# Peptides against a protein of PDB entry 6DSZ: the designs that were tried, part 179

Target 1, 361 residues: chain A of PDB entry 6DSZ
Amino acid sequence: NYVVTAQKPTAVNGCVTGHFTSAEDLNLLIAKNTRLEIYVVTAEGLRPVKEVGMYGKIAVMELFRPKGESKDLLFILTAKYNACILEYKQSGESIDIITRAHGNVQDRIGRPSETGIIGIIDPECRMIGLRLYDGLFKVIPLDRDNKELKAFNIRLEELHVIDVKFLYGCQAPTICFVYQDPQGRHVKTYEVSLREKEFNKGPWKQENVEAEASMVIAVPEPFGGAIIIGQESITYHNGDKYLAIAPPIIKQSTIVCHNRVDPNGSRYLLGDMEGRLFMLLLEKEEQMDGTVTLKDLRVELLGETSIAECLTYLDNGVVFVGSRLGDSQLVKLNVDSNEQGSYVVAMETFTNLGPIVDMCV

## One batch from the design tools (peptide; made by RFdiffusion4, then SolubleMPNN)

Design b2_p19_4_s4 (from b2_p19_4, 7 letters changed)
Fold by OpenDDE base, seed 4:
Structure b2_p19_4_s4 (fold): chain B 361 residues (1-361), chain A 19 residues (1-19)
Amino acid sequence: as target 1 above (361 residues)
Amino acid sequence: SEEEKKLQEVLRELEKEEA
């Protein structure tokens, strides 16, 4: 019996950073198909602490910190619709990943969305939202004492949701989403009523956005609102303020991933299909009343990396570039550009052996 | 350029956040 040691997956399909192992540790979590790799980010680099096998392909991986938790919890949804909330526990040398809650969120009826599974968490940790099927938004209420994840569906009139996020600073959980209809792509918001299990009218909408608007970024306070990323344009809207830029440089290749650099949402990393890495900058304007408003948006080319499936800013200008198509990288952002005008230096490269062909031998 | 200076300032801030 040749135990063909199944080659460990190397293609990265998701990454997140946060404080999962402790309140103080900065972690990088990497999803590689059915495997979750957990690292501690140190001044010396990535220190591996645990690898976890999941009961399916990881489709969603998000860190969140409910009120009164000292560290982040991990939400995972698999491609088979198994949901779990995981907690890291260490007692001496013993490391355990504990399932705090679990459930299957598959529906018997529904068309799986062609744009895949989207999972989002309310910034105030009131609920998890899932776009699994066209015309449905699934809600998992977050309750600390419930070991069983229960979900309900709310009908979406908008059948073709492209991307969705929860907004920050909303009294009720509020989603912002890009959707497509026969007239084009649009942005809409809904408040989610847990009590009534329905959508209420959201604070704003923007009809007729760019035809290829593909991503929503929820912007934290003090700005609030959302950034909409397209092929040719980047727009900001918060209900009161609208800004749009169309930097020619982003037109060359489709932006496919993003990551927030700082908690206040002033800076974002953007990655495109050519492996270009950008910084999106939100320029602040302080008003006389002490309110902070968005003055302008700016995009700067930092350099080139592997084609990112996901990006994660770590610390000290270090970025993890998770790649599905190429080698993943740990890169450093330098203050000064090199002779080629690049601010990016590769620190470490993680070889991608390609798709695991399940050779059933 | 003024833009390059602003970018450099942003990048410098990233290095200082570890202290």
Scores: peptide ipSAE 0.454, ipTM 0.877, DockQ to the pose 0.708
Fold by OpenDDE base, seed 3:
Structure b2_p19_4_s4 (fold): chain B 361 residues (1-361), chain A 19 residues (1-19)
Amino acid sequence: as target 1 above (361 residues)
Amino acid sequence: SEEEKKLQEVLRELEKEEA
């Protein structure tokens, strides 16, 4: 009996950083197909804490902290539309991952979106939003006492949503999304009414964005608004301010992932299809009334890594590069560039053995 | 360059957050 120890998946399809194990611990959570790996980030590197098997391929993995929680909770959605909210509990040496809430959010009717599953969480933790099907936005209200994740759908007039995020600093939950119609790609906002289960008009829109606009980044306060990333341009809009840049360097390869470095959204990491790592910088201008406005956007090439499926800034200039196509990496951002002009140094490499071909023998 | 100095400043700030 050869116990073929089923080779554990090594390809990374998601990663997040936050305070999941405790309020004080910095964690790296890595999704590898059906496996969730939990690490504590230490000065010595990544300390493994727990591995969790999920009932399906992880499609969405997001940390969030409801008001009055001491640490982050984890939202997971699988490719089979199983949703759960997980909590880490430790009692001495006993480690448990507790399911606070769960539900299946599959619809009987709907065309699965070509761009795949999108899951987002309102920054104020009022709801989870899901784009699973064309022309539908699914809402899961967040209630502390509800062990059953119940969802409802709101119809989207925009059938081809490319990306969607919740905005920061909004009185009502507000989504910002890129969509495509026969005239091109556009950005629109909607307020989400939990009470009426409908969309209200959002604060702003931007028609006729770049044809290849592919990502929305919600920017925290004090800036607010959103960044729209395309093939040729990066734009910012918050309703009253618009700014666009078209750095030639981003035309060479498509940006495919991003991660916020600072809580205030002044810096972002960007990864492209060639494994180039960039920093997007938001330059602030302080007005006489104490308001902070965006002065400029800048993109800087940091160096080269494995092709990122996901990026997450950890601490002290350390970045985790989650790769599906190549080896994942822990990299350090140095203050000084090397002889090649790179600020990136690989600290650790995590071998990707490729897709587990489920040889159903 | 001025841009390089600004980037270095940004990168230097990342090292200070462990305190």
Scores: peptide ipSAE 0.456, ipTM 0.879, DockQ to the pose 0.725
Fold by OpenDDE base, seed 1:
Structure b2_p19_4_s4 (fold): chain B 361 residues (1-361), chain A 19 residues (1-19)
Amino acid sequence: as target 1 above (361 residues)
Amino acid sequence: SEEEKKLQEVLRELEKEEA
């Protein structure tokens, strides 16, 4: 009896940080194919709490906190379109991961998008948005009493969505997305009406952005708006303010992931395809009336890590670098650079044994 | 550079969040 010890997946395909186990605990959640790993972040490092097997490859993993919840809930969507909302429950030493809601959100008709699955949550927790298929935006209304995740589709005129996020500070849920048409890439916004199950005109648009614009970052208040990341440029727009930078350093390799450092959206980590780690800085200008406006954008090279599939800032200058292609890392951001000019020091390295080929026997 | 000093200030602020 060869007990084929099923080799646990080591390649990371997603990571998130939040307060999942309690209101006080800082957690790191790591997706490794069908496996979810839950850690508590401590001064001594990562403490493992629980591992959860999922019914399929994790495609979306997002933490969110509905109004009146003491801790974050976890939304997961699998590559087979199984959706669930998970809650952590501890009673003494007993740890349970409870499914609050679940559903299959697969459509019978639709072209799966070439850029894969995108899942986003409204900052006010009114809905989940899914870009699964070209020309469709799927909405899952968030209702606390609903154990069955029901979704509906809204038709998108824009067939080739590159990336999409919900904006902050909007009266109605509002998406901002980069899309491609025959004329190039553009940014557009739509309000999402739950009542009418349709899009309304959003607050702003920006036509003819950089041809390689690939990512949207929703910026929290007081700035609001979005950052659009391209190959050559980084732009900010909130309807009233527009700012663009084209730092030469980002042209060397494509930025592929980002993570917000500050709750107010003043700082972001950026990772590129060469494993370079950057800090994106939003410089504030306080007006005499107490309004905060964006003064400038800056990009600073911090150092080099494994090629990030995902980044998440933990605490105290510690960053988790989730890697699919290389070893994942826990890294420290130092105040002073080393002899090579790097601010990054690897604290821990997690060996990636490569893709688990699911040998269908 | 002034930019490096600003970066160092940002990085120094990250270390204070443990308080």
Scores: peptide ipSAE 0.459, ipTM 0.880, DockQ to the pose 0.703
Fold by OpenDDE base, seed 5:
Structure b2_p19_4_s4 (fold): chain B 361 residues (1-361), chain A 19 residues (1-19)
Amino acid sequence: as target 1 above (361 residues)
Amino acid sequence: SEEEKKLQEVLRELEKEEA
């Protein structure tokens, strides 16, 4: 009798940083298949707080802070389309993860998108957006008193959405997405009307972007707009300004993940399929009127890590590298490069024991 | 290089934000 000790999943498929346990605590949340791990980030490293079993593989995990909340709430969507909003509650030594709201958002009709599930939250916490099926954008209105997550669909004319985000600084919730049609890849924006349950024309579009444009990064104010990551190029657009760079270094391997370092969106971490870690820099120019405009984009190679499925900046130059294929890492960004020109030092490595093969014997 | 100096400045700023 080989007691297959149910090995805890070690492959990371998502990570998020925020203030989930309290307003003051910095947390790292790690998704490992059906398991959610909650850590407090400390000067000494990661302190485990709680592990939570989910009723399915975590497909989306996002922190958000509705108006009037003292700390972040957690949105989770499973691969089985179970959605929930979770709250951390501590009362003395008792730790509870409270489900504020839940629902199943599966549609009876629809083709699941080949690029998988995308879940996004409006920066003003007006709604959650879900790309689950081709030609549909699902909206979950965020209401404080609603224990049941109800969703509706808006039809997308664009059947092949590659990536989608909510933009910052928009009067109405506005999505920006990369899509593919027979003519190539394009970027488009839509305003989402909760009232009318329809799309309105967004503020801008960019037709004929790079053929391999794969990621959208929504940029906070004051810049606003979005960054579009391709295989050969990185572009910025905010409706008024367009800027593109094509640094040769990014052409060597496809960028597969990103994370914002600064709240103002001046710096981003980028990870590629070879485990290279980059810093994307938004260089600002201050105008005489006090307006801040984007002057330039720059990409700098920081070093090499495990191949990131997800990246999250913690604090003090510390980055969590969540890996599905390799060991996850806690890495430090050093001010000075080593002899090899690397600014990255591994602080801690978390062994990935590989896929749990459910051998149903 | 000037670029390396800018990167170093960025990295130095990351260390200061915890104080």
Scores: peptide ipSAE 0.453, ipTM 0.879, DockQ to the pose 0.716

Design b2_p19_5_s1 (from b2_p19_5, 8 letters changed)
Fold by OpenDDE base, seed 5:
Structure b2_p19_5_s1 (fold): chain B 361 residues (1-361), chain A 19 residues (1-19)
Amino acid sequence: as target 1 above (361 residues)
Amino acid sequence: SEEEEKKLKEVLAELEKEE
């Protein structure tokens, strides 16, 4: 009797950091196929709190804090288009994960996008945006009293969206996206009207970006705007300021994930397909009027890790490296480099036993 | 450059102070 011990999935598909269990707790949430693992980040490491089984593979996992919530809520979208908003509730020793809202957001018609599911949340928590199908942008309005996640589609003229984010500091929810057309890749912005259920012209666009531009990072205030990451270049644009760098070091391997270190968006972690970990720095210039402008962009190699599917900065220079292909790691960023010039030290390694082939027999 | 390395070290040192 081979007890096929259903090995728990070990490959990480996503990770997020925030305050899910309480306002004070720093949490690491890890998506492993259909499983959500919730940890509290402590000085001693990761303390497991709860494991949650989801009704499908987790495709999107994002923390957000609506106005008047004391802690973050969790948005999950599965590969089967089941959406939910989850809340952590503790009453003494009893821990419950409450579904605040749920819904199925699948369309009867539409071509699933080749680049997969993208889910984003407006920084002001006005809506969730979903790129599920080519030529459609799905909007889920966020309403506190709505237990049913209702969505509507807005037609997107740009059929081949590569990546999309909501921008910060916008009066209306505004998306920034990289798309491809026959002329190349471009960046465009749209305002999203909840009232009219349509796109309005966004604040800026950038035509003819790098051909391999693959990621959008929305930059918080005071800078605002977005970073566009390509194979050869990293660019910043906010409508008024444009900066581009082409550090030779990023050409060696494609950047595949990123995570913001600072709440003000001055530093980001970048991971590439070789497991190299970089820091992207936004250099500030303070103007005489007290305004902060972006002076320059800089990329620094920190070291090497497992190939990251996702990165998340925790605290105190500690980074979780979520890996799908290799072992996930908890790493420390050190002030001083080692003899090899690396600032990265592995603190803990989480063995990846490989893909659980759900042989649905 | 030595200046860039110094700036990186300063950045990394700031991360350790958030305890």
Scores: peptide ipSAE 0.413, ipTM 0.879, DockQ to the pose 0.724
Fold by OpenDDE base, seed 4:
Structure b2_p19_5_s1 (fold): chain B 361 residues (1-361), chain A 19 residues (1-19)
Amino acid sequence: as target 1 above (361 residues)
Amino acid sequence: SEEEEKKLKEVLAELEKEE
């Protein structure tokens, strides 16, 4: 019996950065199919801490910090709709990943969305939102004392949601989403009532966005609002202010992933299907009353990497490029460009051996 | 533009100081 040691998956399908192991540690968490890899980011590089096997392919992986937690918790949803909230606990040399809450969020009735599973967390940690099925938005209320994740569905009139996020700075949990109808793609917002288990009218909408608008980025305070990324344009809207740019450079390849560089949402990394890495810059304008408004949007080409499935800014200009199709990379952003005009230098490369074919022996 | 490049360099320089 040759126990073919199942080759460990190398293709990255998700990555997140936060403070999972402690309040002080910066972590990189990498999803590789059913495996979760946990690293501590150090000045010397990535230090492996723990590897965790999940009971299914990781479809959603998000860090969040409920009020009164000292460190981040990890929400995971598998492709089989098993949800859990995980906590890192270390006692001396013993490292445990404990399940604080779990549940299955599968519905008996529903059409799985063609764009796959979307999972989002309210910035104020009031709820988790899930787009699993067309015409449904699933809500998991976040309760500290509940070991069982309970969910309910709210009906969406918009059947073809492309992307969805929770907005920042909203009194009630508010989603912003891109959807498609026969007239094109649009952006809409809804407030989520936990009490009534329904949507209320959101603060704003934007009809007839770019036909290929594919991503929503929720922008933190002080700007608030959302960035909508398309094939040809990047737009900002917060209910009061609208701004659009159409930098020619983004037309060459579709932007497929993004990551926030700083907590205030002034800078974002963007990755496209050619492996180009961009910086999206939100230029501030300070008003006389001390309010901060968005003055302009800029996109700058940083360089080229592996084709990113996910991006995470770490620290000190270091970026993890998680790749599904190519080698994942740890790259450094330099102040000075090289002879080719690139600000990107590869520090480390993680070989991708391709999809694990489950050879049933 | 030279001004855009300068701003990018300023942004990148800020990232290196976040030790």
Scores: peptide ipSAE 0.411, ipTM 0.879, DockQ to the pose 0.724
Fold by OpenDDE base, seed 1:
Structure b2_p19_5_s1 (fold): chain B 361 residues (1-361), chain A 19 residues (1-19)
Amino acid sequence: as target 1 above (361 residues)
Amino acid sequence: SEEEEKKLKEVLAELEKEE
C-alpha cells in the first residue's frame, strides 16, 4: 500500500526548541503528522536543515541532554507506540539522523487513555515516562549503551491521569500528576524506583484542586515544585509553599498549551483556545540566607495569535506558534504595545492547508 | 495597573537583551 501523501502536512501537532544540530545552534523542531522539520534559528529567521519522515504520526517529541552529551538528543514516540532516540550528525555537508535506540512500547493489555499519549523525560535523564494506558505508567530506563528501548509498567492506583510531569531537583525521579476520581481532581507525587520497579511515596500531594485542572508544569530550581493550570485558577506548590491565583482573564477561554521562557522557570508563555497569548510570571523573593522563594504569580495578556497547539520560545522575544487549526506563526514580543494594546507582532505566517486526508488509493 | 504594565515592559525588555 503506497500511501501517496500528495501534499506535505501543514498542520502542526508539536514543536520543541533546543540544541539538536550542535551545541551552539538553536533549533526549532516541528512535528507535522508523520514529518519532522528541523530548522536553525538565525538572526535572519528560520533556516531549514532537514526534513525527516517518521513511521507514524508523532505523538511525543522531546529534546533531552544526557550527562556528557554535547548536544540534545530527540525522543520520539509515534501514535503506534514506536519509540526512538535520534541524534543529529553532520560530517561536512553530509547530514545524517542517527537512530541511537528504538523499540515498540505497545502493551497487549490496557485501555488507551482518553486524554491521549503523554511522554515525559526526567530532567536528570534517568528515565522516560509514558502514560499510554489507564492505570499504568510505563518507564523506559535511559542507558547509553542500550540500542533497544526496553520498558516496564508500574501500576497506578489513579486510573484517570489528566497530565503528568517529572519534577526537578529530586534525588529519585519523581512524577507530579493531576488525576480525577469521584471526589474531584487532585495532585499527587510519586518517586519512581528503577530498582524495585515501583512507586514510592512522593514529597507532597494536593487534594481537591480545581475541578478543571488540566496541566502540570514542572518548575526548575531554585523554585522547584509544580504549577497546576485550571480553567479558573493557576496554582503553585513545591511541598513547602502554596500559592494560587484566579485571574478573571483566564476564565474567558481554556489554556491549552504552555512553554517555559527562562531556564530558571520565572516566565512561561500560555496559549488558550481563542488564540490569546499570555505571560505567566513567577515573582521571586530573595531571603537573607540567599534562598529564593516564590513571592507571587501573575498573568499578563500579551496579544492574540493563531490558536496554538504548541508554543515554543526561541530567542530575543521571538515565539513560534504551532497551530493545528490555523496558520502557524513566528511572532515577536515587543516592549511597547501597539494601538490595540497588543505586544505581539506576526513576523511570518505559515499557511495551514487543513487536514491531510490520507486517501488510501 | 500602571505598575503591572511597567513590570511587563521590564520583562519584555529583558527578552531583547539575550543577543
Scores: peptide ipSAE 0.412, ipTM 0.879, DockQ to the pose 0.733
Fold by OpenDDE base, seed 2:
Structure b2_p19_5_s1 (fold): chain B 361 residues (1-361), chain A 19 residues (1-19)
Amino acid sequence: as target 1 above (361 residues)
Amino acid sequence: SEEEEKKLKEVLAELEKEE
């Protein structure tokens, strides 16, 4: 039973889970405008550890673990283009958030993209990618000894990028993105050369996807590839296999956020603009050669929550629903549905007093 | 379908075993 203390946070604009405080601790990190809240997830609930003030509105917040690190590091980018890599350090009762690296990644020239800031990290921790401006992809090489985050730009021919992710299992860092042109929306991949500071041709592309394709999910191995979420369809592509579903249930409202449940990418939570919570399931087929291929995609309605800005699966069927428009929630996924057919039970609700009210809890 | 519901319950039951 999670015993969670009722808190009155401000609007949540990001949340992530990982092992930030230690290798063993499961953490929930919540971005509330300029504030970062750090919790330890326990059987008793969310234990607050630290609150950190940032030098601006948090626009990107991602956990990553470089090779040889015992715990996750935190990448933050602010709306003012201040980038930092943070490390949690505890020495007895003393808790310090150490800036391992920092930099300003603002360009003097460029039109800020209408879809806002996108920040992504290569799964192998080779680089950070940033879509800040139309027609540019910014790269921050990840080097262990570099205290100064230096970035360079690569020209992106596709001016209207909707969403972008790094793919898993690629020899070179590879991005997959949805973009719009006069002919519609398309998916493309590029390899990113750190040496030459250019794009190379990626492994695959898919022209003429759904007109409202809005989200890219990079799928881990063994499946690899990406999921493309539209208004009417969900598609999978990995270069060799294509699969599409059009479940009627997703047509009612746009999917706006996702979170991976399993490390292998077999299950995802999806949240829509009506506060509906879905499970996306990747069904596997084991071939005679021991290869695992995607057999099917399935979407199941779990229930309703606050309208999610972000979702984070914690453990034991507990999900944090970070809401910007409403109250954030901790919810439990139950095996048995209630009388209304919902598998979702609210465990705790965190009152959102609105985006202007900074309530420190 | 009853089969889909069963599969969903199996998925949800797997989430509880991580204790």
Scores: peptide ipSAE 0.415, ipTM 0.877, DockQ to the pose 0.639

